# Peptides against a protein of PDB entry 6IDX, part 39

Target 1, 380 residues: chain A of PDB entry 6IDX
Amino acid sequence: KELAKLSADVTFATEFINMDGIIVLTRLVESGTKLLSHYSEMLAFTLTAFLELMDHGIVSWDMVSITFIKQIAGYVSQPMVDVSILQRSLAILESMVLNSQSLYQKIAEEITVGQLISHLQVSNQEIQTYAIALINALFLKAPEDKRQDMANAFAQKHLRSIILNHVIRGNRPIKTEMAHQLYVLQVLTFNLLEERMMTKMDPNDQAQRDIIFELRRIAFDAESDPSNAPGSGTEKRKAMYTKDYKMLGFTNHINPAMDFTQTPPGMLALDNMLYLAKVHQDTYIRIVLENSSREDKHECPFGRSAIELTKMLCEILQVGELPNEGRNDYHPMFFTHDRAFEELFGICIQLLNKTWKEMRATAEDFNKVMQVVREQITRA

## One batch from the design tools (peptide; made by RFdiffusion4, then SolubleMPNN)

Design b1_p10_6_s4 (from b1_p10_6 with S3K V9F)
Fold by OpenDDE base, seed 5:
Order: structure tokens, then sequence, then C-alpha cells
Structure b1_p10_6_s4 (fold): chain B 380 residues (1-380), chain A 10 residues (1-10)
């Protein structure tokens, strides 16, 4: 107990480390010997002293043995561990993951996100905070392949559901530390969009071009009897498609694929458009047709608007940026929806179309409309 | 009116 308090002092820590004191603490944990009176209390203070000593940055985290890692991971994986031991064990694992890629690999073999999710199903907000902090650390330090695996829609859905039900809708006020961890988790979740945001469309990729064609089909052929597909020659079809792509509000009416070659938002804009067209088809068709039937120069260019809105949302959500330590602003909406970004896009594109109409905007007003929409989104 | 539920920037 006194050691744990004194370990917060850098002078004491330096002297204690120079006396190999930290090695004694690690060996005590590694032994796992439950035969001592007050073992749980002693272990909690040992883990506190160890963490406080390591936080001085005097000793590399890489000094820890695999036995130590397994023992700490064991305290997190056991269902009936003292709260104080569990908290310190989660904090130690977080620090290990954050400070060493080699320790991350070892910890990722010993602990699953599913085990950490179980620690969210408790009434203790401190345990919940440390569990989310460790999940966040694992997501942050995961290589891209493992990050995508951790991002498995099912695991994320379960995590979001548990956070929503046990943390956000909990009977206790959310503390600053928890709010920060929820913010971090939100940022790290949206950073999974970075790949798509930075993926350029290949104008020669037929599969990607077929998505643009599907957007046209959903907008214009959904009400057309398939019998009236004009059997007229290839040139008339190309001219019709060019007209349709103009009505869709693409900048490049001949080859809309060229509009998705700019990164950001790259393919992420096309993903959002396709999601809107398939999941919110009536909304999509309405937006497109309301702007396709106008000859008054007040047409909202849907394709251009969708691209620039996707880019704007990425900027607002800071996609690809690291979490900031001073921020605690999380959005509960992002924990309620499986496709929260695409749903946000679907809300914001309707807001954009409404704002465009209210402003009686023309194509020359495009940037002004986008500025007003940005202010509306950031104040919401 | 799609009320964007106020982001509690508290």
Amino acid sequence: as target 1 above (380 residues)
Amino acid sequence: SLKLTPFSFS
C-alpha cells in the first residue's frame, strides 16, 4: 500500500527501479500464489505500484515476461475477480498495448474483444471505462487486416448494443473519462472508412461502373415498364445515359466514374449513394426526380452534392485522424445504427436538398449551400 | 422535419 503510493513519485520510482524493485513486483504477479493472507488486496497494490512505476517511462514495457502477460490476461478473463484487480489489470494491458507492438501481438493472442465486452455488462462505470479503453487500444494498434477482422459487423454490432444498453442508457451519469473513451471508440470506428475514402474509382473497372449504372436504373427505370426499354441503336442509348447522368447531377455526364477519382471522398461517396438508393429507395428516387424534372436552373446536382457531402462528413467526423486526448464529445447515434455513417449521409443529403430549395439555389450557389449545410450539421 | 437529434455537445 505504501509502495503503491510512493511509486507515483518519480524520485522514489527511480531509486526503486535501480534496486530491481520492479522485477520483484513482476515475479510476485507471475507466481500467482494465492496462499497469502489478503492476497487480493496485496495483488491490487502490487499492480498499482507496477503501473505507477511503469508510467514514469524509465523501464520499457518490453521487459515483461509472457508469464506476466498471461497472468494479467487471466485476471481479465476470470469471471470472479476483485474489482480493484480487474481495473488495474485492464489498465496494465492498455498500457502494454499502447507502448509496445510486440506486447500487442501477445495480448491479442490471450484476450478477445468478446471477453472485454463482458466487462461492459456491469454496473461499475470504472470497469466499463477501462474495458473500452483496452478495446480502443487494441483497435488503435491492430494491423489493418486484424482491424478489419475486429471490425466484423457482428462484433461491432454487439459492442455497440452493449455500450448503448449498459453505458449510454445506464442509470448513472457518464463521467468525463467514459465520455472520452466513447469518443475515442467513435473516432476509431469511423477511421475504418479511411480506406474507402482514399480509394479512387477506376473508370475502367466494369464492376464499379455497374454501380453507377444501377444508380441510374433505380432512379429512372424503376417506374418504366421493361418493355419500353428503347430498342433504338447504341448511340441513342449512350445519349440517353448521358442525359440520365446529367439528371443525376454528375459533373461528368459522359463518364460519371471520373467524379469518383478524387480522394477524398473517392469510393466512399459511391458507397453512400448506393446505400441510399437500395436502403432508402423512395427517398433516393424522390430526391433525384425532384431535381430531374426542373428546367428552372434550380436543380440540385445530386451526384455532385453526394460527393461533396461525403467529403464534408469525413471532415466533420475527422476520418483518418487520431483521437484527441482533450475531447469527450461522442454521438449516441453512432452506437444505435449498424450503418451510422450511411444513415447520417441519408439524413444530411435530405437536409442539403431542403436547404437548396429554401435558398432557391442555382449551380452557382453550390458552395454557399454547402457552407450553410455544414453549419446546420455541426450545430445539430 | 428530420430533427437531427441534438448532439449533446455537453
Scores: peptide ipSAE 0.014, ipTM 0.536, DockQ to the pose 0.025
Fold by OpenDDE base, seed 4:
Structure b1_p10_6_s4 (fold): chain B 380 residues (1-380), chain A 10 residues (1-10)
Amino acid sequence: as target 1 above (380 residues)
Amino acid sequence: SLKLTPFSFS
């Protein structure tokens, strides 16, 4: 207990470390000897002292043994552990993951995200915070393949549901530390969109061109049998498609694929448009047809608007950026929807279309409309 | 409910 308190002092920590005191603490954890009276209390203070000593940055995290890691991981994986031990074990694992890629690899073999999710189903917000912090650390330090697996896993849907039900909809105010971890989780999850955001459309890729054609089909040919392959069109059909791509509000009416060659937002804008067209078809058709029927120069260019809105949302959500310290602003919608980014896009494109109408905007006002929409989104 | 404040462009 006194050691744990004194370990916060850098002068004491330096002297204690110089005396190999930290090695003694690690050996106490490694021994796993439950035979001592007050073992749980002693262990909690040992883990506190260890963490406080390591926080001085005097000793490398790589000094810890695999036996130590397994013991700490064991305290997190066991269903009935003292809350004080669990909290410190989560914090130690977080620090290990953040400070050492070698330790990350070892910890990722010993602990699953599913085990960490179980620690969110508790009333203790501190345990919940440290569990999310460790999930965030694992997600941050994971190689790209494992990050995608973590994101696509049933684990993330379950994680979001558990956070929604036990943290956000909890009867307790969310503390700043928890809000920060929710922000971090949001940023790290939206960073998975970076690849698509930075993917240029290939104008020669027929499959990608077929998606643009599908957007046209859904908007204008909703009753037409899909059996008419887009490739069999006479010159008259090509001229018709150019008109339709103009009505869709693409900048390049001849080859809309060119509008997706700029990164950001690249293919991510096309993904959002396709999602809107398939999942919210009535909303999509309404937006397109309302603007395509206007001859008054007050038409909102859907294609251009969707691209620039996708870019704006990426900027607002910090896609491709590391989480900032001191930020605690998270979007509850992230936890209510499986496809939160695409749903946010679907809400914001309706907002944009409404704002365009209210402003009586023309194509020359485009940037002004986008600025107003940005302010509306960021103040909501 | 996004409170759409109509920005009056003056």
Scores: peptide ipSAE 0.013, ipTM 0.509, DockQ to the pose 0.017
Fold by OpenDDE base, seed 3:
Structure b1_p10_6_s4 (fold): chain B 380 residues (1-380), chain A 10 residues (1-10)
Amino acid sequence: as target 1 above (380 residues)
Amino acid sequence: SLKLTPFSFS
C-alpha cells in the first residue's frame, strides 16, 4: 500500500527501479501464489505500484514476460476477480497494447473483445472506462485487416448497444475519462470512412455512373410510369440528363462523376447521397424538388452542397486523424445508429437547405452558407 | 460540446 503511493513519485520510482523493484513486482504476479490470506489486497497494491512505476517511462513495457501477460489477461478473462484487480489489470493491458506492438500481438491472442464487452455490463464506471480504453487500444493497434473486421463485426453493434444502455443511459453522470474514451472510440470508428473519403470516382466506370443515374431516377422518375419514357433519340436523352443533373445541383451537368474526383470527400459523398435517397427517400425528394423547381436563382445546389457538407463533416469529425488526448466530445447519435455518419449527413443536409432558404442565398453565397452551417453544427 | 442530438435543430 505504501509502495503503491510512493510509486507515483518519480524520485522514488527511479530508486525503486534501480533496485530491480519492478522485477520483484512482476515475479509476484507471475507466481500466482494464492496461499496468502491477504493475497487479493496484496495483488491489487502490487498491480497499482507496477502501473505507477511503469507510467514514469523509465522501463520498457517489453520487459514483461509471457507469464505475466497471461496472468494479467487471466484476471480480465475470469468472471470472479476482485474489482480492484480487474481495474488495474485492464489498465495494465491497455498500457501494454499502446506501448508495444509485440505485446499487442500476445494480448490479442489471450483476450477477446467479447470478454471486454462483459466488463461494460457492470455498474462501475471506472471498470467500464478501462474496458473501453482497452478496446480502443486494441482497435488502434490492430492491423488494417483486423480493424475492418472489428468494425464490420456484429461485435460493434453489440458494443454500441451495450455502451448506449449501460454507460450513456446509465443513472450516473459520465466522467471526463469515460467521455474521452467514447470520443476515442468515435474517432477510431469514423476513421474507417477514410478509404471512401480518399477514393476518387472513375468517370468512365459505368457502375459508378449508374449510381448517379439512380439518384436522378429516385428524384424525378419515382412517380413516372417507365412506359412513358418518350422513345426520342439518344441526343434528347443526353440533353434531358444534363438538365436533370443541373436540377440536382451538380457542378458538372454533363458528367456529374467529375464532381466526385476530388478527395476528400471522393466517393463518401456519393455514399451519403445514395443513403439519403434510399433510406430517407421522402426527405431526399423534397430537398431536390424544392430546389429544382426554382428559377429565382435561390435554388440550393444539392449535389454541390452534399459534397461540401460531406467534406465539412469529415473535417469536424477529424476523419483520418488520430484521437487527441485533450478531447472528450462524443456524439450520442454515434451509439444509437449503425449508420451514424450517414444519418448525421441527412440531418445536416436538411439544416443546410433550411439555412440556405433563411439566408435567401444564391450560388455566390455558397461559402457563407457553409460557414454558418459549420457554426450551427459545431455549437450544437 | 457537440451534442448533436437530433433535437438540437428543433
Scores: peptide ipSAE 0.015, ipTM 0.541, DockQ to the pose 0.027
Fold by OpenDDE base, seed 2:
Structure b1_p10_6_s4 (fold): chain B 380 residues (1-380), chain A 10 residues (1-10)
Amino acid sequence: as target 1 above (380 residues)
Amino acid sequence: SLKLTPFSFS
């Protein structure tokens, strides 16, 4: 107890470390000797002293043994561990993951995200915070292949549901530390969109062009009586499609694929458009047909608007940026929807279309409309 | 704090 208190002092820490004191603490954890009276209290103070000593940055985290890591991971993975030991063990694992890629690899073999999710179901917000912090650390330090796997896992849906039910809808106010970890989780999850945001469309890829053709089909052919299959003339069909792509509001209405060669937002804009067209088909058709039937030059160019809105949302959400330590602003919608980015896009594209009408905008007003929409989104 | 709730745009 006195050691744990004194370990917060840098002068004491320096002298204690110089006397190999930290090695003694690690060996106490490694030994696992449950035979001592007050073992749990002694262990809790040992882990506190260890963490406080390591926080001075005098000793490398790489000094710890695999036995030490396994013991700490054991305190997180085993049921019925003392709350004080569990809290300190989560904090130690977080620090290990953040400070050493070698320790990350070892820890990722010893613990699962599923085990960490179980610690979110408790009423103790400190335990919940450290559990999310460790999940975030593991997600941040994961190689790209493993990061995508972690994101696609059913575990992410479960994680969001557990956070929603036990943290956000909990009977306790969310502390700043928890709000920060929720923000970090949100940022790390939206950063998975970076690849698609930076993926250029290949105008020569027929499969990608077929997606654009599907957007046209959903907008213009879904309500058409199948009896009016447009007749055999290939040239009349090409001219018809060019008109349809103009009505869809693409900048390059001859070859809409060219609009998706700009990165950001690249293919992510096409993903959002296709999601809207398939999941919110009535909303999509309404927006497209309302603007495609206008002859007054006040048509909102859907294709261009969707691309620039996707880019704007990526900028607002800071897609591809590391989490900022000073931020704690999380969006509850992120935890209520599996496809939160695409749903946000679907809300914002309706807002954009409304704002365009209210402003009586033309194509020359496009940047002004986008500025107003940005302000509306960022004030919400 | 931007509380982007589904209702923030209603």
Scores: peptide ipSAE 0.016, ipTM 0.549, DockQ to the pose 0.028

Design b1_p10_7_s1 (from b1_p10_7, 4 letters changed)
Fold by OpenDDE base, seed 4:
Structure b1_p10_7_s1 (fold): chain B 380 residues (1-380), chain A 10 residues (1-10)
Amino acid sequence: as target 1 above (380 residues)
Amino acid sequence: GSLKPLKLKY
């Protein structure tokens, strides 16, 4: 207890470390000897002292043994661990993951995100915060392959559901520390969109062209039998497609693929458009047909609007940016849906279309409409 | 004492 308190002092920490005192603390954890009276209290103070000593940055985190890591991971993975030990063990694991890629690898073998999700189902917001902090650390330090696996895993859907039900919809005010960890998780989740945001469309890729053609088909040919493959069109059909791509509001009516060569938002805009067209087909068709029937120069260019809105959403959500210290602005909506970004796009494109109508906008007003929509999104 | 969540050293 006194050691844990004194370990916060840098002068004491330096002297204690010079005496190999930290090695003694690690050996106490490694021994696992439950035979001592007040073992749980002693262990909680040992872990506190260890963490406070390591926070001085005098000793490398790589000094810890695999046995120590296994003991700490055991306190996180085992049921019915003392809350005080669990809290300190989560904090130590977070520190190890953040400070050493070698320790990250070892910890990622000993613990699962599923085990950490169990610590979110408790009433203690501090335990919940440390569990999310460790998930965030693991997600931040994961190789891209493992990061994508963590994202695609049932773990993220379940994690979002658990956070929504036990943290966001909890009967307790969310503390600043929890709000920060939710913000970090949100940023790290949206950074998975960076690859698609930075992927240029290849105008020569037929499969990507077929997606643009599918957008046209859904908008204008919803009742027509799919038997007419896009490649068999006479010159009259090519001229029809140019008209249809104009009505869809693409900038390049001849080759809409060129509109997706700019990064950001690259292919991510096409992904959003396709999601809207397939999942919210009635909304998509309505937006396109309402604007395609206008001959009054007040048509909202859907294709251009979808691209610039996707870019704007990436900027608002900080896609491709590291989380900022001191930010705690998370969006609860991102915990309500699996495809939250595409659903947000679907809401915002309707808002844009409405705002365009209300402003009686023309193509010259485009940037002004986008600025108003940005203000509406950021104030909501 | 409440251990403060580590500031993510980015």
Scores: peptide ipSAE 0.019, ipTM 0.546, DockQ to the pose 0.122
Fold by OpenDDE base, seed 3:
Structure b1_p10_7_s1 (fold): chain B 380 residues (1-380), chain A 10 residues (1-10)
Amino acid sequence: as target 1 above (380 residues)
Amino acid sequence: GSLKPLKLKY
């Protein structure tokens, strides 16, 4: 107890480390020997002193043995551990993952996200916070293949549901530390969009052009019997498609694929448009047809607007940037839906279309509308 | 005895 208190002082910590004191603490954990009276209290103070000593950055985290890692992981994976030991064990694992890629690999073999989810189903917000912090550390340090698996896994859907029900909708105020960890989880999940945001469309790829053609089909052929595909020549079809792509509000009416060659937002804009068209079909058709039938120069160009809005959302959400210390601005909607970015896009594109009408905008006002929409999104 | 609050290392 006194050691744990004194270990926060850098002068004491330096002298204690120079006397190999930290090695003695690690060996106490490694031994696993439950034979002492008050073992749990002694262990909790040992883990506190270890953390406080390691916080000074004098000793490398790579000094810890595999036996130490297995003991700490055991305190997190076992259901009946003292809350004080569990809290410190989560914090030690987080620190090990953040400070050493070699320790990350060993910890990722011993602990699953599913085991950490059990520590979210408790009333203790400090345990919940350290459990999310460890999940965030594992997510941040995961190789690219494993990051995508973590995001797509049933565990991530379940994780979002558990966070929503036990943290966000809990009967307790969200503390700043928890709000920060929720922000971090949001940022790390949105950073998976970076690949698509930086993917250029190939204007010569027929399969990619067929996605744009599907957007046209959903907008204009949804009520037309497939039997009325006009059997007339390839040129009339090209001219018809050019008209339809103009009505969709693409900048390049001849080859809309050219509008998706700019990165950011690249293919991510097309993914958002296709999601809107398939999941919110009535909303998509309404937005397109309301603007396609206008001859008054007040038509909102859907295709251009969707691209620039996707780019704006990536800028607002800082897609591709690492989480910043001291930020705690998370969106509760992120935890309510699996496709939260695409749902946010679907809300914001409706807001854009409404704002365009209210402003009586023309094509020359496009940038002014986008500024107003940015202010509306960032103040919400 | 109050355990010192652990600082989150993020």
Scores: peptide ipSAE 0.027, ipTM 0.633, DockQ to the pose 0.106
Fold by OpenDDE base, seed 5:
Structure b1_p10_7_s1 (fold): chain B 380 residues (1-380), chain A 10 residues (1-10)
Amino acid sequence: as target 1 above (380 residues)
Amino acid sequence: GSLKPLKLKY
């Protein structure tokens, strides 16, 4: 207990480390010997002292043995562990993951996100905070392949549902520390969109071109009697599609694929458009047809608007940026839906279309509408 | 004392 208090002092820490005191603490953990009176209290103070000593940055985290890692991971994976030991064990694992890629690899073999999810199903907000902090650390330090697997596990309704039900909708005020960890988790989750945001459309990829054709089909052929299958020659068909792509509000009416070659937002804009067209088909068709039937120059260019809105949302959400230590602003909505970004896009595109109408905008007003929409989104 | 969540070293 006294050691744990003194370990917060850098002068004491330096002297204690110089006396190999930290090695003694690690060996106490490694031994796993429950034979001592007040073992749980002693272990909690040992882990506190170890953590406080390591926080001075005098000793590398790489000094820890695999046996030490296994013991700490054991305190996180075992049921019915003392709350005080569990908190410190989560914090130690977080620090190990953050400070050493080699320790990350070892820890990622010993613990699962599923085990950490169990620590969210408790009423103790401090345990929940440390569990999310460790998930965030693992997510941040994961290689791209494992990060996508963790994302798939997060997109699995379970972690999200548990955070929503036990943390966000919990009977306790969210502390600043928890709000920060929820913010970090949100940022790391949106950073998974970076790949698609930076993926250029290949204008020669037939599968990607078929998505643009599907957007046209959903907008214009869903109401057409199949009897009007254009039996007219290839040139009339090309001219018809060019008209359809103009009505869809693409900048390049001849080859809409060219509108998706700019990154950001690249293919992510096409993903959002396709999601809207398939999941919210009535909303999509309405937005397109309301603007396709106008000859008054007040048409909202849907395709251009969808691309620029996707880019704007990426900028607002800071997609591809690292989380900031001082921020605690998380959006509960991002924990309510599997496709929260695409749903946000679907809300914002309707807001854009409404704002365009209210402003009586023309194509010349495009940037002004986008600025008003940005202010509306950032104030909500 | 409650361990403050360690600052994520970004």
Scores: peptide ipSAE 0.019, ipTM 0.615, DockQ to the pose 0.108
Fold by OpenDDE base, seed 1:
Structure b1_p10_7_s1 (fold): chain B 380 residues (1-380), chain A 10 residues (1-10)
Amino acid sequence: as target 1 above (380 residues)
Amino acid sequence: GSLKPLKLKY
């Protein structure tokens, strides 16, 4: 107990480390000897002292043994551990993951996200916060392949559901530390969109071209009886599609695939358009047809607007950037929807279309509309 | 005695 208090002082820490005191603390954890009187209290103070000593940055985290890691991981994976030990063990594991890629690899073998989710199903917000912090650390330090595995639809849905029900909808105010960890989790999850954001459309890929054709079909052919496909020659058909792509508001009416070759937002914009067209079909058709019927130069170019809005949302959400330590702003929608980014896009594209009408905008006003929409999104 | 809340590390 006294050691744990003194370990917060850098002068004491330096002297204690020079006396191999930290090695003695690690050996106490490694021994695992539960037969001592007051073992839980002693262990909680040992873990506190260890963590405070390591916070001075004097000793490398790589000094810890595999036995030490297994003991700490054991305190997180075992259901009957004292809350004080659990909290410290979560904080130690978080620190290990953040400070050493070698320790990350070892910890990722000993602990699953499923075990950490169990620590969210408690009324203790401090335990919940450290459990999310460790999930975030594991997610941040994971290689790309393992980040995608952690991001599987089941694990994400379950984690989001548990956070929503036990953290966000809890009868307690969210503390700043928890709000920051929810923000970090949001940022790290939106960073999974970076691959799609940086993927250029291949104009020669038929499957990608078929998606653009499906956007046209949903907008213009969904209400037409399939019997009225005009048997007109290949050139008349190409000219018809060029008109349809103009009505969809693509910049390149001849080859809309070229509009998706710019990164950001690349293919992510096409994913958002396809999601809107399939999941919110009535909204999509309404937006496209309402702007396609205008002859007054006040048409909102849907295709261009959807691309630039996707890019803007990536900039606002800082897709591909590391989380900022000073931020604690998270979107509750992130935890309520499986496809929260695409749903946010669907809300924001309606806002853009409304704002375009209210401003009586033309193509020359495009950047001004986007600026107003940015201000509306960032104030909401 | 109340254990000091550990500072979250970032």
Scores: peptide ipSAE 0.027, ipTM 0.624, DockQ to the pose 0.105

